# Peptides against a protein of PDB entry 2L2L: the designs that were tried, part 1

All scores and structures are predictions.

Target 1, 42 residues: chain A of PDB entry 2L2L
Amino acid sequence: SPEERERMIKQLKEELRLEEAKLVLLKKLRQSQIQKEATAQK
Below, numbering starts at 1 at the first letter of every chain, in headers, positions and changes, except where a header shows other numbers.
Peptide ipSAE was made for these designs. It is ipSAE averaged over its two directions, with the distance scale d0 held at 1.0 Angstrom where the peptide's residues are scored. Compare it between designs on one protein only; published cut-offs may not apply.
The geometry check fails a fold that doesn't show the stated peptide or that is severely misdrawn somewhere.

## One batch from the design tools (peptide; made by RFdiffusion4, then SolubleMPNN)

Design b1_p8_1_s1 (from b1_p8_1 with L1V E6K)
Fold by OpenDDE base, seed 1:
Structure b1_p8_1_s1 (fold): chain B 42 residues (1-42), chain A 8 residues (1-8)
Amino acid sequence: as target 1 above (42 residues)
Amino acid sequence: VEELRKQL
């Protein structure tokens, strides 16, 4: 139904936003780890 | 994706 399709699209958009936020956090964590390793070698 | 659209 049009209402079921709209609910599914809303759910998939929410899941996408959560995975995008997780990806940003993981990228920041990775960058912080690389910077800490580079400062520990000096 | 099109088959999922037909099931909703």
Scores: peptide ipSAE 0.029, ipTM 0.494, DockQ to the pose 0.047; fails the geometry check
Fold by OpenDDE base, seed 5:
Structure b1_p8_1_s1 (fold): chain B 42 residues (1-42), chain A 8 residues (1-8)
Amino acid sequence: as target 1 above (42 residues)
Amino acid sequence: VEELRKQL
């Protein structure tokens, strides 16, 4: 039904938003690891 | 995928 399609689209948009937030967190964690390695080598 | 599209 059109209503079930709209619910599925809303669910997929929320899943996409959560994966984008996770990607931002993983990029910050990776940057913090590189900075710790660069400070431990000095 | 097409069968799921028919059920919605």
Scores: peptide ipSAE 0.028, ipTM 0.466, DockQ to the pose 0.041; fails the geometry check
Fold by OpenDDE base, seed 2:
Structure b1_p8_1_s1 (fold): chain B 42 residues (1-42), chain A 8 residues (1-8)
Amino acid sequence: as target 1 above (42 residues)
Amino acid sequence: VEELRKQL
C-alpha cells in the first residue's frame, strides 16, 4: 500500500542516517589510529 | 523493481 511504502521509505532513511553517522565515527577512529602509529614511529 | 512496488 502507499502507506506501507511511505513507512518503509522512512525506516530505510533512518537506517541510512545511522550507518552514515557510524561511517563518520569509524573514519575518525581510523584517522586517529594512523596518526598514533605515525607518531609512535618518530 | 515495479513488482516490489506493487507489494507495498
Scores: peptide ipSAE 0.029, ipTM 0.477, DockQ to the pose 0.042; fails the geometry check
Fold by OpenDDE base, seed 4:
Parts: sequence; C-alpha cells; structure tokens
Structure b1_p8_1_s1 (fold): chain B 42 residues (1-42), chain A 8 residues (1-8)
Amino acid sequence: as target 1 above (42 residues)
Amino acid sequence: VEELRKQL
C-alpha cells in the first residue's frame, strides 16, 4: 500500500542516518589509531 | 523494483 511504502521509506532513511553516523565514528577511530601508531614509532 | 512495488 502507499502507506506501507511511506513507512518503509521512513525506516530506510533512519537506517541510512544511523549508518552515516557510524561511518563518521569509524573514520575518527581509524584516524586516532593512525595517530597512535605514528606517535609510538617516534 | 516493480515486483517490490506490488508487495507494498
């Protein structure tokens, strides 16, 4: 139904928002790891 | 895509 389609689109938009936030966190964690490795080699 | 549209 049109209403089920609209609910599914809202759910997929929220899932996308959560995965984007997770990707930002993982990029920050990766950068922190690279910085720790670069400081441990000095 | 059209088959998914018929299921919703």
Scores: peptide ipSAE 0.028, ipTM 0.476, DockQ to the pose 0.043; fails the geometry check

Design b1_p8_2_s1 (from b1_p8_2, 4 letters changed)
Fold by OpenDDE base, seed 3:
Structure b1_p8_2_s1 (fold): chain B 42 residues (1-42), chain A 8 residues (1-8)
Amino acid sequence: as target 1 above (42 residues)
Amino acid sequence: EELRKLLE
Protein backbone atom coordinates (compact mmCIF):
# COMPACT_ATOMS: atom_id res chain seq x y z
CA SER B 1 0.00 0.00 0.00
CA PRO B 2 1.14 3.65 -0.65
CA GLU B 3 0.30 4.39 3.04
CA GLU B 4 2.49 1.46 4.25
CA ARG B 5 5.37 2.78 2.03
CA GLU B 6 4.97 6.25 3.61
CA ARG B 7 5.00 4.71 7.16
CA MET B 8 8.19 2.71 6.30
CA ILE B 9 9.93 5.87 4.92
CA LYS B 10 8.99 7.79 8.15
CA GLN B 11 10.40 4.93 10.31
CA LEU B 12 13.69 4.80 8.30
CA LYS B 13 14.05 8.63 8.60
CA GLU B 14 13.58 8.41 12.41
CA GLU B 15 16.14 5.54 12.66
CA LEU B 16 18.63 7.66 10.61
CA ARG B 17 18.02 10.68 12.93
CA LEU B 18 18.65 8.51 16.05
CA GLU B 19 21.93 7.07 14.58
CA GLU B 20 23.11 10.64 13.66
CA ALA B 21 22.38 11.80 17.26
CA LYS B 22 24.27 8.74 18.63
CA LEU B 23 27.31 9.56 16.40
CA VAL B 24 27.35 13.18 17.75
CA LEU B 25 27.24 11.90 21.37
CA LEU B 26 30.01 9.30 20.76
CA LYS B 27 32.24 11.99 19.10
CA LYS B 28 31.73 14.30 22.14
CA LEU B 29 32.45 11.44 24.60
CA ARG B 30 35.64 10.50 22.67
CA GLN B 31 36.82 14.15 22.68
CA SER B 32 36.17 14.41 26.47
CA GLN B 33 38.21 11.20 27.05
CA ILE B 34 41.17 12.54 24.97
CA GLN B 35 41.04 15.87 26.90
CA LYS B 36 40.97 14.07 30.31
CA GLU B 37 43.95 11.88 29.30
CA ALA B 38 45.88 14.96 28.05
CA THR B 39 45.21 16.83 31.36
CA ALA B 40 46.10 13.79 33.55
CA GLN B 41 49.54 13.52 31.80
CA LYS B 42 50.48 17.12 32.86
CA GLU A 1 10.57 -2.67 -7.40
CA GLU A 2 11.05 -5.58 -4.87
CA LEU A 3 10.29 -3.27 -1.86
CA ARG A 4 6.97 -2.26 -3.56
CA LYS A 5 5.90 -5.94 -3.84
CA LEU A 6 6.50 -6.42 -0.05
CA LEU A 7 3.94 -3.60 0.64
CA GLU A 8 1.10 -5.05 -1.54
Scores: peptide ipSAE 0.041, ipTM 0.526, DockQ to the pose 0.039
Fold by OpenDDE base, seed 2:
Structure b1_p8_2_s1 (fold): chain B 42 residues (1-42), chain A 8 residues (1-8)
Amino acid sequence: as target 1 above (42 residues)
Amino acid sequence: EELRKLLE
């Protein structure tokens, strides 16, 4: 159904938005770890 | 087009 397809597209867009937000947090965490390691080596 | 027919 066209309505079922629209519901599925909305769900996949929300899942994508949540995974993008998670990726941003993981990138910030990784950067903070690298900075802590770089400061511990000085 | 086949992916549209699988979602109908």
Scores: peptide ipSAE 0.039, ipTM 0.523, DockQ to the pose 0.041
Fold by OpenDDE base, seed 5:
Structure b1_p8_2_s1 (fold): chain B 42 residues (1-42), chain A 8 residues (1-8)
Amino acid sequence: as target 1 above (42 residues)
Amino acid sequence: EELRKLLE
């Protein structure tokens, strides 16, 4: 039904938003690891 | 748009 389609589109948009937030967190974690390694070598 | 066509 058109209503089931609109529910599925809303779910997929929320999943995409959660994966985008996870990618931002993983990028920050990776940057923090690189900075920690660069400070441990001094 | 493509996801809206797959459920017609």
Scores: peptide ipSAE 0.050, ipTM 0.565, DockQ to the pose 0.049
Fold by OpenDDE base, seed 4:
Structure b1_p8_2_s1 (fold): chain B 42 residues (1-42), chain A 8 residues (1-8)
Amino acid sequence: as target 1 above (42 residues)
Amino acid sequence: EELRKLLE
């Protein structure tokens, strides 16, 4: 159904938004780890 | 086209 397709597209857009937010958090966490390792080696 | 037929 066109209505079921629209519901699925809305769900996939929300999942994409959550995975993008998670990716930003993981990139920040990785950068914080690299900075901590670089400061512990000085 | 195949992805449209799975959503009918």
Scores: peptide ipSAE 0.035, ipTM 0.509, DockQ to the pose 0.042

Design b1_p8_2_s2 (from b1_p8_2, 3 letters changed)
Fold by OpenDDE base, seed 3:
Structure b1_p8_2_s2 (fold): chain B 42 residues (1-42), chain A 8 residues (1-8)
Amino acid sequence: as target 1 above (42 residues)
Amino acid sequence: DELREQLE
């Protein structure tokens, strides 16, 4: 059904949005670890 | 379209 296809496209767009948000969080956490290591070596 | 055949 065209309506079922539209529901699936909406689900895949939400999954993509959640994985993008997770990637941003992981990049921030990684940067905070590097900064903590660089400050602990001074 | 394999996705269309699964939604029919």
Scores: peptide ipSAE 0.036, ipTM 0.509, DockQ to the pose 0.038
Fold by OpenDDE base, seed 4:
Structure b1_p8_2_s2 (fold): chain B 42 residues (1-42), chain A 8 residues (1-8)
Amino acid sequence: as target 1 above (42 residues)
Amino acid sequence: DELREQLE
């Protein structure tokens, strides 16, 4: 149904937004780990 | 068209 397709597209857009936010957090966490390792080697 | 038929 066109209405079911619209509901599924809304759900997939919300999931995409959550995974993008998670990816930003993981990138920040990774950068913090690299900085801690670089400061522990000095 | 196959992707539309899977979503009906």
Scores: peptide ipSAE 0.029, ipTM 0.488, DockQ to the pose 0.043
Fold by OpenDDE base, seed 1:
Order: sequence, then C-alpha cells, then structure tokens
Structure b1_p8_2_s2 (fold): chain B 42 residues (1-42), chain A 8 residues (1-8)
Amino acid sequence: as target 1 above (42 residues)
Amino acid sequence: DELREQLE
C-alpha cells in the first residue's frame, strides 16, 4: 500500500537520524579519548 | 524495487 510505504520511509528516516546522532557522539567520544591520551603522555 | 516486494 502507498500508506505502508510512506510509514516505512518515515521509520527508516527516523532510524537514520538516530544512527547519525549516535555516530556524532561516538566520534566526539573517540576524539576526547585521543586528547586525554595525548595529555597523559605530556 | 526490492523494498516494494517486501511490502506486498
């Protein structure tokens, strides 16, 4: 159904936004770890 | 097209 397709597209767009937000948080966490290690070696 | 076949 066109309505089921629209619901699936909305769900996949929401999932994509959540995974993008998670990726941003993981990148920030990784950067913070690298900076802490670089500061602990000085 | 594969995403259409899974919704029929």
Scores: peptide ipSAE 0.035, ipTM 0.514, DockQ to the pose 0.048
Fold by OpenDDE base, seed 2:
Structure b1_p8_2_s2 (fold): chain B 42 residues (1-42), chain A 8 residues (1-8)
Amino acid sequence: as target 1 above (42 residues)
Amino acid sequence: DELREQLE
């Protein structure tokens, strides 16, 4: 059904938005780890 | 589109 396809597309867009937000947090965490390691080597 | 026919 066209309505079922629209519901599925809306669900996949929300899942994508949540995974993008998680990726931003993981990138910030990784950067903070690299900075801590770089400061511990000085 | 075969993908539309599978979602009807």
Scores: peptide ipSAE 0.035, ipTM 0.505, DockQ to the pose 0.038

Design b1_p8_3_s1 (from b1_p8_3 with E6K E8K)
Fold by OpenDDE base, seed 3:
Structure b1_p8_3_s1 (fold): chain B 42 residues (1-42), chain A 8 residues (1-8)
Amino acid sequence: as target 1 above (42 residues)
Amino acid sequence: EELREKLK
């Protein structure tokens, strides 16, 4: 149905938003690890 | 096509 298609599109958009947020957090975590390693070697 | 048939 058109309503089921709309629900599926809304679900896929929310899943995409959550994965984008997760990628931002993982990039920040990785950068913090690199910075801690670079400061511990000084 | 299979995803369209499940959403009809």
Scores: peptide ipSAE 0.031, ipTM 0.489, DockQ to the pose 0.039; fails the geometry check
Fold by OpenDDE base, seed 4:
Structure b1_p8_3_s1 (fold): chain B 42 residues (1-42), chain A 8 residues (1-8)
Amino acid sequence: as target 1 above (42 residues)
Amino acid sequence: EELREKLK
């Protein structure tokens, strides 16, 4: 139904928002690890 | 058509 499609689109938009936030966190964690490794080698 | 019926 149109209403089921609208609910599914709202769910997928929320999942996308959460995965984007997770991706930002993982990129920050990766950058922090690279910086720690680069400082431990000096 | 079959995909439109599954998406109702």
Scores: peptide ipSAE 0.024, ipTM 0.443, DockQ to the pose 0.035; fails the geometry check
Fold by OpenDDE base, seed 2:
Structure b1_p8_3_s1 (fold): chain B 42 residues (1-42), chain A 8 residues (1-8)
Amino acid sequence: as target 1 above (42 residues)
Amino acid sequence: EELREKLK
């Protein structure tokens, strides 16, 4: 139904928003790890 | 089309 499709689209948009936020955090964590490794090699 | 019928 159109209502079921709208519910599914809203759910998928919320899941996408949460995965995008997780990717931002993982990118920051990875950058911090690379910086720590680069400072430990000096 | 089959995906649209599953979303009705």
Scores: peptide ipSAE 0.029, ipTM 0.480, DockQ to the pose 0.040; fails the geometry check
Fold by OpenDDE base, seed 1:
Structure b1_p8_3_s1 (fold): chain B 42 residues (1-42), chain A 8 residues (1-8)
Amino acid sequence: as target 1 above (42 residues)
Amino acid sequence: EELREKLK
């Protein structure tokens, strides 16, 4: 159904936004870890 | 393709 396709597209767009937010968080966490290790070696 | 079959 066209309505089922629209629901699936909305769900996939929500999942994509959640995975993008998770990726941004993981990148910030990784950067913070690298910075802490670089400051602990000085 | 598998996503298109789930969208039929």
Scores: peptide ipSAE 0.031, ipTM 0.507, DockQ to the pose 0.055

Design b1_p8_3_s2 (from b1_p8_3, 4 letters changed)
Fold by OpenDDE base, seed 3:
Structure b1_p8_3_s2 (fold): chain B 42 residues (1-42), chain A 8 residues (1-8)
Amino acid sequence: as target 1 above (42 residues)
Amino acid sequence: LEARKQLE
């Protein structure tokens, strides 16, 4: 139905928002690891 | 939009 398709689009938009937030967190964690390795080599 | 008819 049109209503089921609208619900599915809303769900996929929420999943996209959560994966974008996860990607930002993983990039920050990766950067923190690189910084810790660079400080341990000094 | 034929692509919308395949989501039952």
Scores: peptide ipSAE 0.028, ipTM 0.494, DockQ to the pose 0.044
Fold by OpenDDE base, seed 2:
Structure b1_p8_3_s2 (fold): chain B 42 residues (1-42), chain A 8 residues (1-8)
Amino acid sequence: as target 1 above (42 residues)
Amino acid sequence: LEARKQLE
C-alpha cells in the first residue's frame, strides 16, 4: 500500500536520525579517549 | 519512467 510505504519511510528516517545521533556521541567519546591517552603519555 | 514498484 502507498500508506504502508509512507509509514516505512517515516520509520526509516527516524532510525537514521537516531543512528546519526549515536554516531556523533561515539565520535565525541572516541575523541575524548584519544585526548586522555595523549595526556597520560606526557 | 515506470518505477512504480507495486509494493503489494
Scores: peptide ipSAE 0.025, ipTM 0.462, DockQ to the pose 0.034
Fold by OpenDDE base, seed 4:
Structure b1_p8_3_s2 (fold): chain B 42 residues (1-42), chain A 8 residues (1-8)
Amino acid sequence: as target 1 above (42 residues)
Amino acid sequence: LEARKQLE
């Protein structure tokens, strides 16, 4: 159905937003780890 | 009319 296709597209767009938010968090965590290692080596 | 029922 056209309506089922629109529901599926909305679901996939929401999953994409959640994975983008997770990627931003993981990048921040990785940066924080690198900064902690760089401060522990001083 | 039946050809529209097989593409759901």
Scores: peptide ipSAE 0.023, ipTM 0.399, DockQ to the pose 0.022
Fold by OpenDDE base, seed 1:
Structure b1_p8_3_s2 (fold): chain B 42 residues (1-42), chain A 8 residues (1-8)
Amino acid sequence: as target 1 above (42 residues)
Amino acid sequence: LEARKQLE
């Protein structure tokens, strides 16, 4: 159905937004870990 | 060329 296809596209767009947000958080967390390790070596 | 994915 065209309606089922529109529902699936909306779901995939929401999943993509959630994975993009998760990727940003993981990148920030990784940067914070690297900075903490770099300060512990001084 | 619109590859419309037919999902069943």
Scores: peptide ipSAE 0.028, ipTM 0.470, DockQ to the pose 0.047

Design b1_p8_3_s4 (from b1_p8_3, 5 letters changed)
Fold by OpenDDE base, seed 2:
Structure b1_p8_3_s4 (fold): chain B 42 residues (1-42), chain A 8 residues (1-8)
Amino acid sequence: as target 1 above (42 residues)
Amino acid sequence: LEAKKKLE
């Protein structure tokens, strides 16, 4: 139905938002690790 | 024309 399609689109948009937020967190974590290693080598 | 919403 059009209502089921709208629900599926809303679910996929929320999943995308959560995966984008997770990717940002993982990139920040990786950058923090690189900075800690670079600080420990000085 | 009342569209009967079938909730399934």
Scores: peptide ipSAE 0.024, ipTM 0.451, DockQ to the pose 0.018
Fold by OpenDDE base, seed 4:
Order: structure tokens, then sequence, then C-alpha cells
Structure b1_p8_3_s4 (fold): chain B 42 residues (1-42), chain A 8 residues (1-8)
């Protein structure tokens, strides 16, 4: 139904938002590790 | 005439 399709689209948009937030966090964590390694070698 | 929503 149009109502089921709208619910599915809302769910997929929320899943996408959560995976985007996770990706941003993982990128920040990776960059923080690289910076810590670079400062420990100086 | 209320259409019964069939739950599929």
Amino acid sequence: as target 1 above (42 residues)
Amino acid sequence: LEAKKKLE
C-alpha cells in the first residue's frame, strides 16, 4: 500500500542517517589514531 | 460501506 511504502521509506531514511553518523564517528576515530601515532613518534 | 483493510 502507499502507507506501507511511506513507512519503508521513513525506516530506510533513519537507517541511512544512523550509518552516516557512524561513518563520521569512525572517520574521526581513525584520524585521532593517526594523530596520536604521529605525536608519539616526535 | 467501510472497506475492511485486509492485513497482508
Scores: peptide ipSAE 0.022, ipTM 0.422, DockQ to the pose 0.018
Fold by OpenDDE base, seed 5:
Structure b1_p8_3_s4 (fold): chain B 42 residues (1-42), chain A 8 residues (1-8)
Amino acid sequence: as target 1 above (42 residues)
Amino acid sequence: LEAKKKLE
């Protein structure tokens, strides 16, 4: 159905937004870890 | 004959 395809597209767009937000958080966490390691070596 | 369009 066109409506089922629209629902699926909306779901995939929401999943994409959640994975993008997760990726931003993981990148920030990784950067914080690298900075902590770099400050612990000084 | 409404072919029940099986979820693609």
Scores: peptide ipSAE 0.026, ipTM 0.468, DockQ to the pose 0.025
Fold by OpenDDE base, seed 3:
Structure b1_p8_3_s4 (fold): chain B 42 residues (1-42), chain A 8 residues (1-8)
Amino acid sequence: as target 1 above (42 residues)
Amino acid sequence: LEAKKKLE
């Protein structure tokens, strides 16, 4: 059904939004670890 | 031409 396809597209867009937010957080966490290691070596 | 894509 066209309505089933529309529901699936809305679900996949919400999943994509959540995975993008998670990826940003993981990149910030990784960068914070690298900076802590770089400051501990000084 | 009615494209019946049944998703299984």
Scores: peptide ipSAE 0.023, ipTM 0.441, DockQ to the pose 0.030

Design b1_p8_4_s1 (from b1_p8_4, 6 letters changed)
Fold by OpenDDE base, seed 4:
Structure b1_p8_4_s1 (fold): chain B 42 residues (1-42), chain A 8 residues (1-8)
Amino acid sequence: as target 1 above (42 residues)
Amino acid sequence: IDRFKKAL
C-alpha cells in the first residue's frame, strides 16, 4: 500500500541517519587515534 | 529490500 511504502521510506531514512552518525563517530575516533600515535612518537 | 519489494 502507499502507507506501507511511506513507512518503509521513513525507516530507510532513519537507518541512513544512524549510519551517517556512526561514520562521523568512526572518523573522529580514527583521527583521535592518529593524533595520539603522532603525539606518542614525539 | 527484496523481501519488502515482494510484500508491497
Scores: peptide ipSAE 0.049, ipTM 0.577, DockQ to the pose 0.041
Fold by OpenDDE base, seed 2:
Structure b1_p8_4_s1 (fold): chain B 42 residues (1-42), chain A 8 residues (1-8)
Amino acid sequence: as target 1 above (42 residues)
Amino acid sequence: IDRFKKAL
């Protein structure tokens, strides 16, 4: 139904938002590790 | 994806 399609689109948009937020966090953690390694080599 | 195809 149109209402089931609309619910599914909302769910997929929320899943996408959560995976984008997770990707941003993982990129920040990776960058923090690289910075710690670069500071430990000085 | 399969659940989306079933909802269409």
Scores: peptide ipSAE 0.056, ipTM 0.606, DockQ to the pose 0.044
Fold by OpenDDE base, seed 5:
Structure b1_p8_4_s1 (fold): chain B 42 residues (1-42), chain A 8 residues (1-8)
Amino acid sequence: as target 1 above (42 residues)
Amino acid sequence: IDRFKKAL
């Protein structure tokens, strides 16, 4: 039904928002690891 | 994806 499609689109948009937030966190963690390695080599 | 195809 159109209502089931709308519910599924809302769910997929929320899943996308959560994966985008996870990607931002992983990028920050990766940057922090590179910075720690660069400071441990000095 | 399969549940989406079934709702279409």
Scores: peptide ipSAE 0.054, ipTM 0.598, DockQ to the pose 0.043
Fold by OpenDDE base, seed 3:
Structure b1_p8_4_s1 (fold): chain B 42 residues (1-42), chain A 8 residues (1-8)
Amino acid sequence: as target 1 above (42 residues)
Amino acid sequence: IDRFKKAL
Protein backbone atom coordinates (compact mmCIF):
# COMPACT_ATOMS: atom_id res chain seq x y z
CA SER B 1 0.00 0.00 0.00
CA PRO B 2 1.09 3.68 -0.46
CA GLU B 3 0.56 4.09 3.33
CA GLU B 4 2.82 1.08 4.09
CA ARG B 5 5.54 2.62 1.83
CA GLU B 6 5.23 5.96 3.68
CA ARG B 7 5.55 4.16 7.07
CA MET B 8 8.64 2.27 5.79
CA ILE B 9 10.24 5.54 4.53
CA LYS B 10 9.58 7.19 7.95
CA GLN B 11 11.18 4.18 9.74
CA LEU B 12 14.26 4.23 7.43
CA LYS B 13 14.64 8.03 7.98
CA GLU B 14 14.55 7.51 11.78
CA GLU B 15 17.12 4.66 11.53
CA LEU B 16 19.36 6.95 9.41
CA ARG B 17 19.02 9.77 12.02
CA LEU B 18 20.01 7.34 14.82
CA GLU B 19 23.05 6.04 12.83
CA GLU B 20 24.19 9.65 12.13
CA ALA B 21 23.92 10.41 15.89
CA LYS B 22 25.95 7.23 16.67
CA LEU B 23 28.64 8.32 14.15
CA VAL B 24 28.89 11.80 15.77
CA LEU B 25 29.25 10.18 19.22
CA LEU B 26 31.92 7.70 18.01
CA LYS B 27 33.88 10.57 16.34
CA LYS B 28 33.81 12.57 19.63
CA LEU B 29 34.89 9.49 21.64
CA ARG B 30 37.75 8.78 19.17
CA GLN B 31 38.91 12.43 19.37
CA SER B 32 38.79 12.32 23.21
CA GLN B 33 40.90 9.12 23.21
CA ILE B 34 43.52 10.61 20.84
CA GLN B 35 43.71 13.74 23.05
CA LYS B 36 44.09 11.62 26.24
CA GLU B 37 46.81 9.49 24.61
CA ALA B 38 48.62 12.65 23.40
CA THR B 39 48.46 14.19 26.93
CA ALA B 40 49.57 10.93 28.64
CA GLN B 41 52.69 10.75 26.36
CA LYS B 42 53.90 14.23 27.55
CA ILE A 1 35.36 2.12 22.12
CA ASP A 2 34.13 -1.53 22.16
CA ARG A 3 32.04 -0.99 25.37
CA PHE A 4 30.27 1.99 23.75
CA LYS A 5 29.68 0.03 20.50
CA LYS A 6 27.86 -2.60 22.66
CA ALA A 7 25.65 0.10 24.28
CA LEU A 8 24.66 1.59 20.88
Scores: peptide ipSAE 0.048, ipTM 0.581, DockQ to the pose 0.098

Design b1_p8_4_s3 (from b1_p8_4, 7 letters changed)
Fold by OpenDDE base, seed 2:
Structure b1_p8_4_s3 (fold): chain B 42 residues (1-42), chain A 8 residues (1-8)
Amino acid sequence: as target 1 above (42 residues)
Amino acid sequence: VDRFKEAL
């Protein structure tokens, strides 16, 4: 139904927003790990 | 795309 499609689109948009926030956190964590490894090798 | 519109 049109209402089920609208609910599904809203759910997928919220899931996308959560995965984008997770990706930003993982990128920051990875950058911090690379920086720590680069400082531990000096 | 049309099958997805029919399933919802």
Scores: peptide ipSAE 0.049, ipTM 0.567, DockQ to the pose 0.035; fails the geometry check
Fold by OpenDDE base, seed 4:
Structure b1_p8_4_s3 (fold): chain B 42 residues (1-42), chain A 8 residues (1-8)
Amino acid sequence: as target 1 above (42 residues)
Amino acid sequence: VDRFKEAL
């Protein structure tokens, strides 16, 4: 139904936002690890 | 793709 399609699109948009937020966090954690390794090698 | 549009 059109209503089930709209519910599914809303769910997929929320899942996408959560995965985008997770990707931003993982990129920050990776950057912090690289910086920590670069400071431990000095 | 059209079968999934008719099943929703």
Scores: peptide ipSAE 0.047, ipTM 0.557, DockQ to the pose 0.032; fails the geometry check
Fold by OpenDDE base, seed 3:
Structure b1_p8_4_s3 (fold): chain B 42 residues (1-42), chain A 8 residues (1-8)
Amino acid sequence: as target 1 above (42 residues)
Amino acid sequence: VDRFKEAL
């Protein structure tokens, strides 16, 4: 139904928002690991 | 596309 399609689009938009936030966090964590490894080798 | 309109 049109209502089920609208609900699915809202769910997929929320999932996308959460995965974007997770991707930003994982990129920051990865960068912090690289920086720690680079400082531990000095 | 129309088969997906009938399944929802």
Scores: peptide ipSAE 0.045, ipTM 0.554, DockQ to the pose 0.031; fails the geometry check
Fold by OpenDDE base, seed 5:
Structure b1_p8_4_s3 (fold): chain B 42 residues (1-42), chain A 8 residues (1-8)
Amino acid sequence: as target 1 above (42 residues)
Amino acid sequence: VDRFKEAL
């Protein structure tokens, strides 16, 4: 059904948005870890 | 993803 297709597309877009937000968070956490290690070695 | 959007 066109309605089922639209529902599945909306769900996949929300899952993608959540994975993108998670990727941004993980990149920030990784950067913070590298910076803490670099400041602890000085 | 786009092939899945066409196959539905």
Scores: peptide ipSAE 0.062, ipTM 0.611, DockQ to the pose 0.046

Design b1_p8_5_s1 (from b1_p8_5, 3 letters changed)
Fold by OpenDDE base, seed 4:
Structure b1_p8_5_s1 (fold): chain B 42 residues (1-42), chain A 8 residues (1-8)
Amino acid sequence: as target 1 above (42 residues)
Amino acid sequence: LEEPELKR
């Protein structure tokens, strides 16, 4: 059980790291879309 | 009394 808990904490930390990286990418993609729309309206 | 094997 202590080792299972430690494995679960390691898994959840890796999942958190992947979701943080995905969030950064999605924010960049959203910003790129806004810039593209703003340049297409000029 | 065998102690119950502590689940890892």
Scores: peptide ipSAE 0.032, ipTM 0.455, DockQ to the pose 0.017; fails the geometry check
Fold by OpenDDE base, seed 5:
Parts: sequence; C-alpha cells; structure tokens
Structure b1_p8_5_s1 (fold): chain B 42 residues (1-42), chain A 8 residues (1-8)
Amino acid sequence: as target 1 above (42 residues)
Amino acid sequence: LEEPELKR
C-alpha cells in the first residue's frame, strides 16, 4: 500500500540518520587515534 | 468479533 511504502521510507530515513551519526563518531575516533599516535611520537 | 483490520 502507499502507507506501507511511506512507513518503509520513514524507517530507511531513520536508519540512514543513525548510520550518518555512526560515521561522524568513527571519524572523530579515527582523528583522536591519529592525534594520540602523533603526540606519543614526540 | 473480527475487528476490521485497519488497512494501513
């Protein structure tokens, strides 16, 4: 139905939002590790 | 009493 499709689109949009937030966290974690390694080599 | 399944 059109309503089932709308529910599926809402679910996929929320999943996309969660994966985007996870990517931001992983980028921050990666940056923190690189900075920690760069400070341990000085 | 079959409740009418709300065709959503």
Scores: peptide ipSAE 0.027, ipTM 0.431, DockQ to the pose 0.018
Fold by OpenDDE base, seed 3:
Structure b1_p8_5_s1 (fold): chain B 42 residues (1-42), chain A 8 residues (1-8)
Amino acid sequence: as target 1 above (42 residues)
Amino acid sequence: LEEPELKR
């Protein structure tokens, strides 16, 4: 149905939003690790 | 006037 299609599109948009937020967090975590390693070597 | 049931 059109309503089932709309529910599926809303679910896929929420999954995409969660994966984008996870990628931002992982990039920040990686950058924090590199900065800690660079400060521990000085 | 025939509302066919909102099939959820």
Scores: peptide ipSAE 0.027, ipTM 0.447, DockQ to the pose 0.016
Fold by OpenDDE base, seed 2:
Structure b1_p8_5_s1 (fold): chain B 42 residues (1-42), chain A 8 residues (1-8)
Amino acid sequence: as target 1 above (42 residues)
Amino acid sequence: LEEPELKR
């Protein structure tokens, strides 16, 4: 169905948006860990 | 002519 396909595309777009937000948070967390380790070695 | 049921 065209409507079922449209609903599925909307769901996949929302899942993608949530995974992108999670990826941004994980990148910030990783960067903070690297900075803490680099400061602890000085 | 049966119109094909447009599956929504």
Scores: peptide ipSAE 0.031, ipTM 0.454, DockQ to the pose 0.016; fails the geometry check

Design b1_p8_5_s2 (from b1_p8_5, 3 letters changed)
Fold by OpenDDE base, seed 5:
Structure b1_p8_5_s2 (fold): chain B 42 residues (1-42), chain A 8 residues (1-8)
Amino acid sequence: as target 1 above (42 residues)
Amino acid sequence: LEEPKLRR
């Protein structure tokens, strides 16, 4: 139904928002790890 | 009173 399609689109948009937030966090964690390694080598 | 079946 059009309503099931709308519910599915809303769910997929929420999943996308959560994966985008996770990707931002993982990029920050990776950067922090690289900086920690670069400071431990000095 | 049959509630209108939500057309999914």
Scores: peptide ipSAE 0.042, ipTM 0.501, DockQ to the pose 0.018; fails the geometry check
Fold by OpenDDE base, seed 4:
Structure b1_p8_5_s2 (fold): chain B 42 residues (1-42), chain A 8 residues (1-8)
Amino acid sequence: as target 1 above (42 residues)
Amino acid sequence: LEEPKLRR
């Protein structure tokens, strides 16, 4: 139905928002790890 | 006439 499609689009938009937030966190964690490794080698 | 069960 049109209503099922609208619910699915809302769900997929929320999933996208959560995966974007997770990607930002993982990029920050990766950068923090690289910095810790670079400071442990000095 | 059974009404078609409206899929939500």
Scores: peptide ipSAE 0.042, ipTM 0.501, DockQ to the pose 0.018
Fold by OpenDDE base, seed 3:
Structure b1_p8_5_s2 (fold): chain B 42 residues (1-42), chain A 8 residues (1-8)
Amino acid sequence: as target 1 above (42 residues)
Amino acid sequence: LEEPKLRR
């Protein structure tokens, strides 16, 4: 149905938003690890 | 007058 299609599109948009937020967090975590390693070598 | 039951 058109309503089932609209529900599926809303679910896929929320899944995409959650994966984008997860990628931002993982990038920040990785950068924090690199910075800690670079400061421990000085 | 047969209202098609709104299938969720």
Scores: peptide ipSAE 0.039, ipTM 0.494, DockQ to the pose 0.016
Fold by OpenDDE base, seed 2:
Structure b1_p8_5_s2 (fold): chain B 42 residues (1-42), chain A 8 residues (1-8)
Amino acid sequence: as target 1 above (42 residues)
Amino acid sequence: LEEPKLRR
């Protein structure tokens, strides 16, 4: 159905938005880890 | 005539 397809597209867009937000947090965490390791080696 | 059930 066109309505079933629209519901599926809306769900997939929300899942994508949540995974993008998670990737931003993981990138910040990884950068903080690298910075801590670089400061512990000085 | 069975009307096709409009699947949403």
Scores: peptide ipSAE 0.042, ipTM 0.507, DockQ to the pose 0.016

